# Ledger of designs, part 61: peptides against a protein of PDB entry 5TDY

Target 1, 88 residues: chain A of PDB entry 5TDY
Amino acid sequence: EKKIDGRRKAAVLLVALGPEKAAQVMKHLDEETVEQLVVEIANIGRVTPEEKKQVLEEFLSLAKAKEMISEGGIEYAKKVLEKAFGPE

## One batch from the design tools (peptide; made by RFdiffusion4, then SolubleMPNN)

Design b2_p24_3_s2 (from b2_p24_3, 7 letters changed)
Fold by OpenDDE base, seed 5:
Structure b2_p24_3_s2 (fold): chain B 88 residues (1-88), chain A 24 residues (1-24)
Amino acid sequence: as target 1 above (88 residues)
Amino acid sequence: SMFEKVVDAVIKAGLLSAVEELAK
């Protein structure tokens, strides 16, 4: 898979949420971060389905790591190990 | 990272389920 810049990933996620929900998210960010994100969103250009899927999957992975979702198991552990130590 | 900050903000906003729905 193609590696996506962290700032780009953030913009993709917010655009995927839509303006209403994105606004709610931004209420929980500091002013500097909001300014940076607005610039990224303004210059987001095309978002491919593959890119959107990749960002959403990474979000869910991070949410699981924060124990917000209880969906572990051997298959998930295997995916984590492959991404951490497997060839990329 | 910027992305991790936004992830935290999504969770704080109570919008975890909204993203889960998008990912289906």
Scores: peptide ipSAE 0.745, ipTM 0.961, DockQ to the pose 0.744
Fold by OpenDDE base, seed 1:
Structure b2_p24_3_s2 (fold): chain B 88 residues (1-88), chain A 24 residues (1-24)
Amino acid sequence: as target 1 above (88 residues)
Amino acid sequence: SMFEKVVDAVIKAGLLSAVEELAK
């Protein structure tokens, strides 16, 4: 997978949520972070399906790590293996 | 990171299920 900049990942996630839900999320962020995210969203350009999928999968992985959802799933399993053993 | 901050904010906003739905 191609590495995505952290700022861009945040923007992709917010755009995927839509403006209403994105606004709800931003209420939990400091003013400086909100300003930075707005700029990133304004300059997001094209978001490929692959990029969107990658960001959402990383979100789910982090959510699982926080034990907000049950562990499992193929993508999470792949990440576990990659971190444990790395590429051959 | 900014992404991690947003992830935390999504959870705090109670929108975890919304993102899970998007990922289906």
Scores: peptide ipSAE 0.746, ipTM 0.962, DockQ to the pose 0.747
Fold by OpenDDE base, seed 2:
Structure b2_p24_3_s2 (fold): chain B 88 residues (1-88), chain A 24 residues (1-24)
Amino acid sequence: as target 1 above (88 residues)
Amino acid sequence: SMFEKVVDAVIKAGLLSAVEELAK
């Protein structure tokens, strides 16, 4: 799996949402952050299907960690530990 | 990070379900 920097991941997510929903998201960000994101989106170039999938999956993982998605269990906990420290 | 800021903003905007649908 290729590593993507945080700024690019943010831009990929917003582009994936489309302009209307992206605008709704940006209403909840400060002016400086919006300006930085606009620059990233303007220079995003090509977004591969693999990159898009990776960003969306990472979003969902973070949302679960924030307990916004009612999912989890022992298998999820194992995956979290493996990603953080590697398998035993 | 910038990504984490956007994640929080998506949730605040009530668009969590929209991203879930995109991921299917």
Scores: peptide ipSAE 0.744, ipTM 0.962, DockQ to the pose 0.757
Fold by OpenDDE base, seed 4:
Structure b2_p24_3_s2 (fold): chain B 88 residues (1-88), chain A 24 residues (1-24)
Amino acid sequence: as target 1 above (88 residues)
Amino acid sequence: SMFEKVVDAVIKAGLLSAVEELAK
């Protein structure tokens, strides 16, 4: 998979949510961040299915790390083991 | 990162389920 810039990932996620929900999200961000995101969204261009999938998967991974959703998936399990017992 | 900020904002906005739906 291709590495995606953090700013672009944010834009992809917001675009995927749609304008209404994206607006709700932005209410929880500081003004400077909002301005930066708007620029990124305006210049997002084409979002590939692969990018979208990658961004959503990373989101879910982070959400799981925050214990906001049920844990699962082999890759996540590997991450858990690594964090719990170290990279060895 | 900006992405992490947005992730937190999504959660704060109560839109976690919305993203989960998108990921299906």
Scores: peptide ipSAE 0.754, ipTM 0.962, DockQ to the pose 0.771

Design b2_p24_3_s3 (from b2_p24_3, 7 letters changed)
Fold by OpenDDE base, seed 5:
Structure b2_p24_3_s3 (fold): chain B 88 residues (1-88), chain A 24 residues (1-24)
Amino acid sequence: as target 1 above (88 residues)
Amino acid sequence: DMFEKVVDAIIKAGLLSAVEELAK
């Protein structure tokens, strides 16, 4: 997988949510962050399906950790290790 | 970073399930 910087990932995620839900998210961010995100969204350009999938998967991983939700299983553990230490 | 801030904001907004649906 190609490494995507945090600013780009944030913009991809908000665009994927759509304007209504993105607006709800913005209510929970400080003004400085909102300003930066708006710039990133304005300059997002083309988002590939692969890029969107990668960002959504990383979101779910982080969100599950924060919400203390676990999938468990050897297959999930394998995916984590491949993402962390694989050649991509 | 900015991505982690947005993740936190999505959770605070109660939109976790909305993103889960996008990923399906």
Scores: peptide ipSAE 0.725, ipTM 0.956, DockQ to the pose 0.749
Fold by OpenDDE base, seed 3:
Structure b2_p24_3_s3 (fold): chain B 88 residues (1-88), chain A 24 residues (1-24)
Amino acid sequence: as target 1 above (88 residues)
Amino acid sequence: DMFEKVVDAIIKAGLLSAVEELAK
């Protein structure tokens, strides 16, 4: 899969949420970050379904890592360990 | 990075479920 930089991923995610929810998110960011994000959103161009899917999947992975959602299991645990420590 | 900041902000805003719905 194609690598997407953090700035674009952030913009894709906020656009996917829609303007109302994106505005709610912005309230929890510092002014400088908001300004940067607005620029990224303004220049986002087309968002492919593949990009959207990739960004959402990464979001969910991060949310799991923060223990904000419950998606346990052997396979997930294995993936976490592999990402954290790699093959030893 | 910027993405991580947005992730945290989404969580703080209580919009985790909204993103989960988008991912279905």
Scores: peptide ipSAE 0.732, ipTM 0.956, DockQ to the pose 0.766
Fold by OpenDDE base, seed 1:
Structure b2_p24_3_s3 (fold): chain B 88 residues (1-88), chain A 24 residues (1-24)
Amino acid sequence: as target 1 above (88 residues)
Amino acid sequence: DMFEKVVDAIIKAGLLSAVEELAK
């Protein structure tokens, strides 16, 4: 897994959503953040399928942590264990 | 960070299910 900075992850996620939904999301962000995101999106270049998948999975993990979606599943469990014991 | 902000914004926008669908 390659490390992706927060700015790029945000851009990848918004691009994945498409322009209509991305616009809806941006209505909930402050002006400066929107400007920064637009720049990141404009300079996003190529997004690999692996990068897209990685960002989406991280989103799901965060959403689960916020208890917005049901916890469970082998993939989530793997991520939890990796974070807990990976740096051994 | 910026990613966290966007995650929260997605939730506020009611688009959680839309992202879940993308991840399938």
Scores: peptide ipSAE 0.725, ipTM 0.956, DockQ to the pose 0.726
Fold by OpenDDE base, seed 2:
Structure b2_p24_3_s3 (fold): chain B 88 residues (1-88), chain A 24 residues (1-24)
Amino acid sequence: as target 1 above (88 residues)
Amino acid sequence: DMFEKVVDAIIKAGLLSAVEELAK
């Protein structure tokens, strides 16, 4: 699995949603962030199926961690704890 | 980071299910 830049991941996700939904999302972002995202989207180039899948999976993990999805999130929770407090 | 900001924005926009559908 390749590490993807946060800006890149954001652009991939918004493009995947389509222009209408992407516009709805950007209404909840500050002006500077919107400006940066537009640039990233404009320069997104080619998105591989693997990259898209990876971004969507990471989104789901984050959403679960935020308790927005009831399908579990133990694995992501473990990662969060490790980063926040270190290994046991 | 920017990705986390977008995730939060998606949730606020009520588009969580839309992304879940994309992931199927």
Scores: peptide ipSAE 0.732, ipTM 0.956, DockQ to the pose 0.769

Design b2_p24_3_s4 (from b2_p24_3, 7 letters changed)
Fold by OpenDDE base, seed 1:
Structure b2_p24_3_s4 (fold): chain B 88 residues (1-88), chain A 24 residues (1-24)
Amino acid sequence: as target 1 above (88 residues)
Amino acid sequence: DVFEKVVDAVIKAGLLDDVEELAK
């Protein structure tokens, strides 16, 4: 799994949502963050299917961690354990 | 970080289901 910069991950997610929904998201962000994200989106270049999938899966993991999603999953469980105890 | 902030913003915007759909 390739490491993706946090700002890039955010840009990928926003682009995936499309401009209208991305705008709705940005209404909940501070002005400085919005400006940074706009720059990242403008310079996003090519987004591979693999990168997009990775970002969306990380989103789901974070959402599950916030208990916004009740679905279980082996991959999520693995990520939790890895973050808690590291690779062993 | 900025990505986590965006995740929170997606949730606040009520767009969680939309992202879930994209991930299918």
Scores: peptide ipSAE 0.748, ipTM 0.962, DockQ to the pose 0.773
Fold by OpenDDE base, seed 2:
Structure b2_p24_3_s4 (fold): chain B 88 residues (1-88), chain A 24 residues (1-24)
Amino acid sequence: as target 1 above (88 residues)
Amino acid sequence: DVFEKVVDAVIKAGLLDDVEELAK
């Protein structure tokens, strides 16, 4: 699995949502963050299916961690264990 | 980081289910 920087991940997610929904998301961000994301989106270039899948899965993992959706899935379980019993 | 900010923003925008649909 390739590491993707946070700005890139955000841009991938917003592009995947489409312009209308992305705009709705932007309304909940500070002005500086919006400007940064617009630049990232403008320069997003190619997004591979693998990259898109990775970003969406990470989103869902984070959403689960916030208890906004049902818990479950092996990857989420792995992260829970890492947080609870990983290195001190 | 900025991705975590966007995650929060997606949730606040009520678009959580939309992303779940995209992930199928």
Scores: peptide ipSAE 0.748, ipTM 0.963, DockQ to the pose 0.792
Fold by OpenDDE base, seed 4:
Structure b2_p24_3_s4 (fold): chain B 88 residues (1-88), chain A 24 residues (1-24)
Amino acid sequence: as target 1 above (88 residues)
Amino acid sequence: DVFEKVVDAVIKAGLLDDVEELAK
């Protein structure tokens, strides 16, 4: 698992959402941040499935922590264990 | 950082579920 630059992670997420939804997201960002992200998106190049998955998983982790969102105690616990030790 | 800003923006845009679907 390669470490991804924060700006790139943001770009990957926005590209994954598609232009319409990405535009909706951009409306909630300051102008300077938007300009930075547009540059990153323009230079994003190829996004691998692995990179996309990594970014999306990190997003969900951060979002859930921030919003205190739960997938359900038992189900989330199972996911944590699976990520930590792998399926058997 | 910028990624955290985007996370916040996605939530504000009401697109959390959309990202969850993408992650499946």
Scores: peptide ipSAE 0.751, ipTM 0.963, DockQ to the pose 0.759
Fold by OpenDDE base, seed 3:
Structure b2_p24_3_s4 (fold): chain B 88 residues (1-88), chain A 24 residues (1-24)
Amino acid sequence: as target 1 above (88 residues)
Amino acid sequence: DVFEKVVDAVIKAGLLDDVEELAK
């Protein structure tokens, strides 16, 4: 899969949420970050379905790592072990 | 990074379920 930089990932996620929900998210960020994101969103251009899916999947992975959602499974377990101990 | 900040903000905003829905 094609690597996406962090700033673009953030913009893709916010655009996917829509302006109202994105605004709610922005309320929980510092002013500097908000300004940076607004610029990134303004220049986001086209977002492919693949890119959108990739960003959303990474979001869910991070949310799982924070134990905010309970969607385990063998594949997730493998990722956890790989992150914790590296490939064996 | 900024993406991680946004992830935290989404959670704080209570929009976790909304993102899950977007991911199908």
Scores: peptide ipSAE 0.753, ipTM 0.963, DockQ to the pose 0.784

Design b2_p24_4_s1
Fold by OpenDDE base, seed 3:
Structure b2_p24_4_s1 (fold): chain B 88 residues (1-88), chain A 24 residues (1-24)
Amino acid sequence: as target 1 above (88 residues)
Amino acid sequence: DEVFQKVVDAVDEEILKEVEELLK
């Protein structure tokens, strides 16, 4: 596993979302951050499946950390265990 | 990674579900 630069992680996520949803996300960000992200997206180059998966998984981890209170913790935990150890 | 956290915080529930689908 390679340690990915934070700005690159953001770019990978936004590209993975597609232009429509990426725009929906970016309209909630400050102008300076948007400019930084646009540069990163423009220079994203090759994104490997492994890199994409790593970024999306970290995203879900961070996103669920704040939602762990709202009836999603148990279901998320089930999914994590299923991914890590299989449906066995 | 401050920028990545900002992006995470800007994602709504609908888009969150889309990302979950991307990972199946």
Scores: peptide ipSAE 0.696, ipTM 0.948, DockQ to the pose 0.655
Fold by OpenDDE base, seed 4:
Structure b2_p24_4_s1 (fold): chain B 88 residues (1-88), chain A 24 residues (1-24)
Amino acid sequence: as target 1 above (88 residues)
Amino acid sequence: DEVFQKVVDAVDEEILKEVEELLK
């Protein structure tokens, strides 16, 4: 597993969402941030499945962590447990 | 990671659910 630059993580996520959803997200960001992200997206190059998965999982973790009431918490917990202890 | 956090914070519940679908 490789450590991914924060800006790149954002770009990977946005690209993974597709242009429509990415736009929905980016319209809530300040202009400077959008500008930075556009640059990162333009230079994203190849995104490996592993990198994408890593970014999406981190996103999900962060998103769930900051929500006091989150839908799908049980399912998320199940996935976490499965990944952590399933092989055992 | 600050930029990433900003993006995380900007994602609504609908998109969040879609991301969950991507991980299935």
Scores: peptide ipSAE 0.699, ipTM 0.948, DockQ to the pose 0.662
Fold by OpenDDE base, seed 2:
Order: structure tokens, then sequence, then C-alpha cells
Structure b2_p24_4_s1 (fold): chain B 88 residues (1-88), chain A 24 residues (1-24)
């Protein structure tokens, strides 16, 4: 696992969501942040499957952490445990 | 990271579920 720049992580996530969903997310951000993200997306270049997976997993961790009560909590917990202590 | 956290905070439950599907 390699450390990924924060702005790049955001760009990877937004590209993974596709233009429609990315736009829904970005409309809640300030103009300066949007401009920065558009530049990052334009210069994203190659995204490896490993990098994409890493970013999406980190996103889910952060998204679930901000609200303890969430739908699908048990299923998410199972996935976390599988990755930490799954089949060896 | 501040920028990444801003994006995380801007994602609603519907899009969150779609990301979960991407990892299945």
Amino acid sequence: as target 1 above (88 residues)
Amino acid sequence: DEVFQKVVDAVDEEILKEVEELLK
C-alpha cells in the first residue's frame, strides 16, 4: 500500500463515481475547492485498480465513521473483518 | 486530508451505497 496525496484521492473517487454523481457531490463544495478538484481530475492520468480500491475503501471508512448509526453497518463491519482477518 | 474529507462529507447516503456496490 502506497500513500496517496489527498487531492488525488478525491479525484480518483470523483472519477470512479462518474460525471453525474461527481457533479452531485461537487455542488456542495466551495468554488475554490471545485476548481482545485477539476484540475486534479484533468491531470489524473492512469489510475491502477489497486489505487482505486484503496481510495474507495478509505472513503467508506471515513463515511461510516462520521455517523455511528448507518444502514448496512453490520455488512460493512463484516467486510472490514474479512480484510483484516479473512482467509489466509 | 482536508480536501478529501470535504468530498467525503459531501457524499449522501445514496452515493455511499453505490460506492459499496463498486467494491462488491
Scores: peptide ipSAE 0.697, ipTM 0.948, DockQ to the pose 0.620
Fold by OpenDDE base, seed 5:
Structure b2_p24_4_s1 (fold): chain B 88 residues (1-88), chain A 24 residues (1-24)
Amino acid sequence: as target 1 above (88 residues)
Amino acid sequence: DEVFQKVVDAVDEEILKEVEELLK
């Protein structure tokens, strides 16, 4: 697993969401953070499937860590296990 | 990591479900 810069991870996630959903997310961020992210998105270049998957999975793990966001926890756990070990 | 966490925190449940679909 390659280490990805935090700002890049954010950019990858936002690009993966698409412009409409990314905009919805960014509306909740402070101005300085938005400016930083816009720059990162502009310079994102190529995003490999592996990088995208890694970022999205990390996002889900962080999001599911919140008690208020519990929906889909079991399904996420299943996906993690399947990707890590395959079917048994 | 701080910027990424801010983005994570800004994502609502609906968008979270959409991300789950991206990994389906």
Scores: peptide ipSAE 0.694, ipTM 0.947, DockQ to the pose 0.627

Design b2_p24_4_s2
Fold by OpenDDE base, seed 1:
Structure b2_p24_4_s2 (fold): chain B 88 residues (1-88), chain A 24 residues (1-24)
Amino acid sequence: as target 1 above (88 residues)
Amino acid sequence: DELFQKVVDAVDEEQLEAVKELLK
């Protein structure tokens, strides 16, 4: 997988959610953060299916780490191992 | 990845389910 800039990941996630749900998320953020996100969304250009999938899967992994999701998964398990023992 | 993490932290259960559906 290609490394994606963190700012771009945020924009990809919000665009993937669609404008209504993205707006709901952004209502919970401070003004400065919202302004940064708007700039990133405006400059997102083309999003490949691959990077969209990558961002959404990374999101789910982080959500699981926050105990927002109870189900496991191979990618999450891999991330846990990488964080615990480092890549080998 | 601070900006991304802020968005992740702001997502509620409804948006979480929406993301799960996008990956099906």
Scores: peptide ipSAE 0.698, ipTM 0.950, DockQ to the pose 0.778
Fold by OpenDDE base, seed 3:
Structure b2_p24_4_s2 (fold): chain B 88 residues (1-88), chain A 24 residues (1-24)
Amino acid sequence: as target 1 above (88 residues)
Amino acid sequence: DELFQKVVDAVDEEQLEAVKELLK
């Protein structure tokens, strides 16, 4: 697994969603943020299947953290324990 | 990862389900 630049991750996620859903997401963002995203999308170049999968999985992890996903799992359980009792 | 987090925070349930479908 390779670390992906945060700005690139944003572009990968939006491109993966497709233009319609990406547009829906960007309507929730301020103009300056949208400008930044457009630049990243325009310069995204090739996205490997590995990058795509990695970004989408990280997204789901973060979505769980913000309580958008109600399903559990070992990774979610770890986060719950960390918040409840602190990092060990 | 400020920019990524902003996008994550802007995603709603509809887009969330779309991401889940992409990972099936």
Scores: peptide ipSAE 0.706, ipTM 0.950, DockQ to the pose 0.800
Fold by OpenDDE base, seed 5:
Structure b2_p24_4_s2 (fold): chain B 88 residues (1-88), chain A 24 residues (1-24)
Amino acid sequence: as target 1 above (88 residues)
Amino acid sequence: DELFQKVVDAVDEEQLEAVKELLK
């Protein structure tokens, strides 16, 4: 996977959610943050399916880390083990 | 990655489920 700028990742996630849900998310953010996000969304340009998938999967990984998701995930499990014990 | 993390933290259960559906 390619490194994606954090600002762009935020925009990709919000655009993927669609206008209504994106708006719901942004209602929880401060004014300055919302302004930043709007700029990033306005300049998002073309989003590839690969980029979208990468961002959404990273989001879910972070959500799992915060225990918002209790379902399993092989990739997440691998990352946890890798960070905890390193490769063998 | 600060901006992305802020968005992640702002997502509630409803939007979380929406993202899960997007990946199906």
Scores: peptide ipSAE 0.705, ipTM 0.951, DockQ to the pose 0.776
Fold by OpenDDE base, seed 2:
Structure b2_p24_4_s2 (fold): chain B 88 residues (1-88), chain A 24 residues (1-24)
Amino acid sequence: as target 1 above (88 residues)
Amino acid sequence: DELFQKVVDAVDEEQLEAVKELLK
């Protein structure tokens, strides 16, 4: 697994969603943030299948933590334990 | 990863389900 820049991750996610859903997401953001995202999308170039999968999986992990969605997964479980008991 | 987190925070249930479908 390769480290992906956070700005690029945002662009990959929005492109994966498609223009209609990406626009819906950006309606919740301020003008400066939208401008930054559009620049990243415009310069995204090629996205590998591995990169796309990695970004989408990380998104789901973060979304589950935020929305407290009841779904399994080792990586999600790690975050739950970390928040509950700390780095012991 | 501030920009990515902003997008994560802006995603609603509809877009969340769309991403789940993309990973199937």
Scores: peptide ipSAE 0.702, ipTM 0.951, DockQ to the pose 0.796

Design b2_p24_4_s3
Fold by OpenDDE base, seed 3:
Structure b2_p24_4_s3 (fold): chain B 88 residues (1-88), chain A 24 residues (1-24)
Amino acid sequence: as target 1 above (88 residues)
Amino acid sequence: DEMFQKVVDAMDEEILEEVKKLLE
């Protein structure tokens, strides 16, 4: 895995979530952060499947660490990735 | 990783459940 800039990871996640859910998340952020994220999203350019997978896995890991996901773990991540990107 | 963490932290239980529904 390649280290992805935190701002880019945020943009990748928000784009992957779609505009509606991305907007819902951004409603909970301060104005300055929102402006920064908008810039990152606008300049996201090409996102590889590997980047999407990496960001999604890290997101799920962080959410699990905060005890926000009940299923959690590798199995949940695997299920999500299989649905999102097809069987590998 | 600050901005990414902010996004994750911004996702409360309701938002997370809605996101999960999209992923499931």
Scores: peptide ipSAE 0.509, ipTM 0.877, DockQ to the pose 0.365
Fold by OpenDDE base, seed 2:
Structure b2_p24_4_s3 (fold): chain B 88 residues (1-88), chain A 24 residues (1-24)
Amino acid sequence: as target 1 above (88 residues)
Amino acid sequence: DEMFQKVVDAMDEEILEEVKKLLE
């Protein structure tokens, strides 16, 4: 697994969602962040299937960790913590 | 990672379900 820049991860996720859903998300962000994201999206270039999958899985991990999704359990939470704070 | 977290935090339940579908 290759480390992906945080700004790029955000751009990959928004592009994957499509323009309509991406716009809905951006309405909850400050102007400066939106401008930065637009630049990242404009310069995203090629996104590999592996990169896309990695970003989506990282998203799920973050969403579950914040209890935004009622899926997973104790074992999953342990894995999230290990990936987030363990040695890499 | 901060920007990515901001995007995640900005997503509501409807959007979360759409992302889950992308992983199917």
Scores: peptide ipSAE 0.534, ipTM 0.896, DockQ to the pose 0.723
Fold by OpenDDE base, seed 4:
Structure b2_p24_4_s3 (fold): chain B 88 residues (1-88), chain A 24 residues (1-24)
Amino acid sequence: as target 1 above (88 residues)
Amino acid sequence: DEMFQKVVDAMDEEILEEVKKLLE
């Protein structure tokens, strides 16, 4: 696993969201931060699936840590089971 | 990491759910 620059992580996340949703997020950021992010997005180049997954997982961790999102253990377990055995 | 945190903090519930879908 490669360490990803924080600015790049932000860009990857925003690109993954798509332009409409990314714009919604960026409307809540200060002008300087937006400018910096735009530069990062412009220079994002290729985003590997591994990098994308890593960023999204870190996002999930951060969001949960700040209680922005939460999920009970039972619900999580259900989702795991569904993904693991649903196709069966 | 600070910039990433800022982006996360700027996300509303709707957007958060959209990101969660991307993980699935």
Scores: peptide ipSAE 0.538, ipTM 0.899, DockQ to the pose 0.601
Fold by OpenDDE base, seed 1:
Structure b2_p24_4_s3 (fold): chain B 88 residues (1-88), chain A 24 residues (1-24)
Amino acid sequence: as target 1 above (88 residues)
Amino acid sequence: DEMFQKVVDAMDEEILEEVKKLLE
């Protein structure tokens, strides 16, 4: 797994959503943040399947941690433990 | 990361459901 820049992660997520949904999200952000995101999106280049998967999985983790979505599962629990304590 | 968290926090339930679909 490669470390992804935080700004790039945001851009990858928004691009994955598509322009309509991405626009809906950005309407709720401050102007400075929007400008920064637009720059990142414009310069995103190619997004690998691995990057996309990694970003979406991190999103899932953050959303669940903040109780934004209700979803469980053994695999998710495993990932939480791996990140917290490392592999056995 | 701050920018990523801001984006996540800005999502409503409809958008969250769309992201979930991407994970399927």
Scores: peptide ipSAE 0.533, ipTM 0.895, DockQ to the pose 0.636

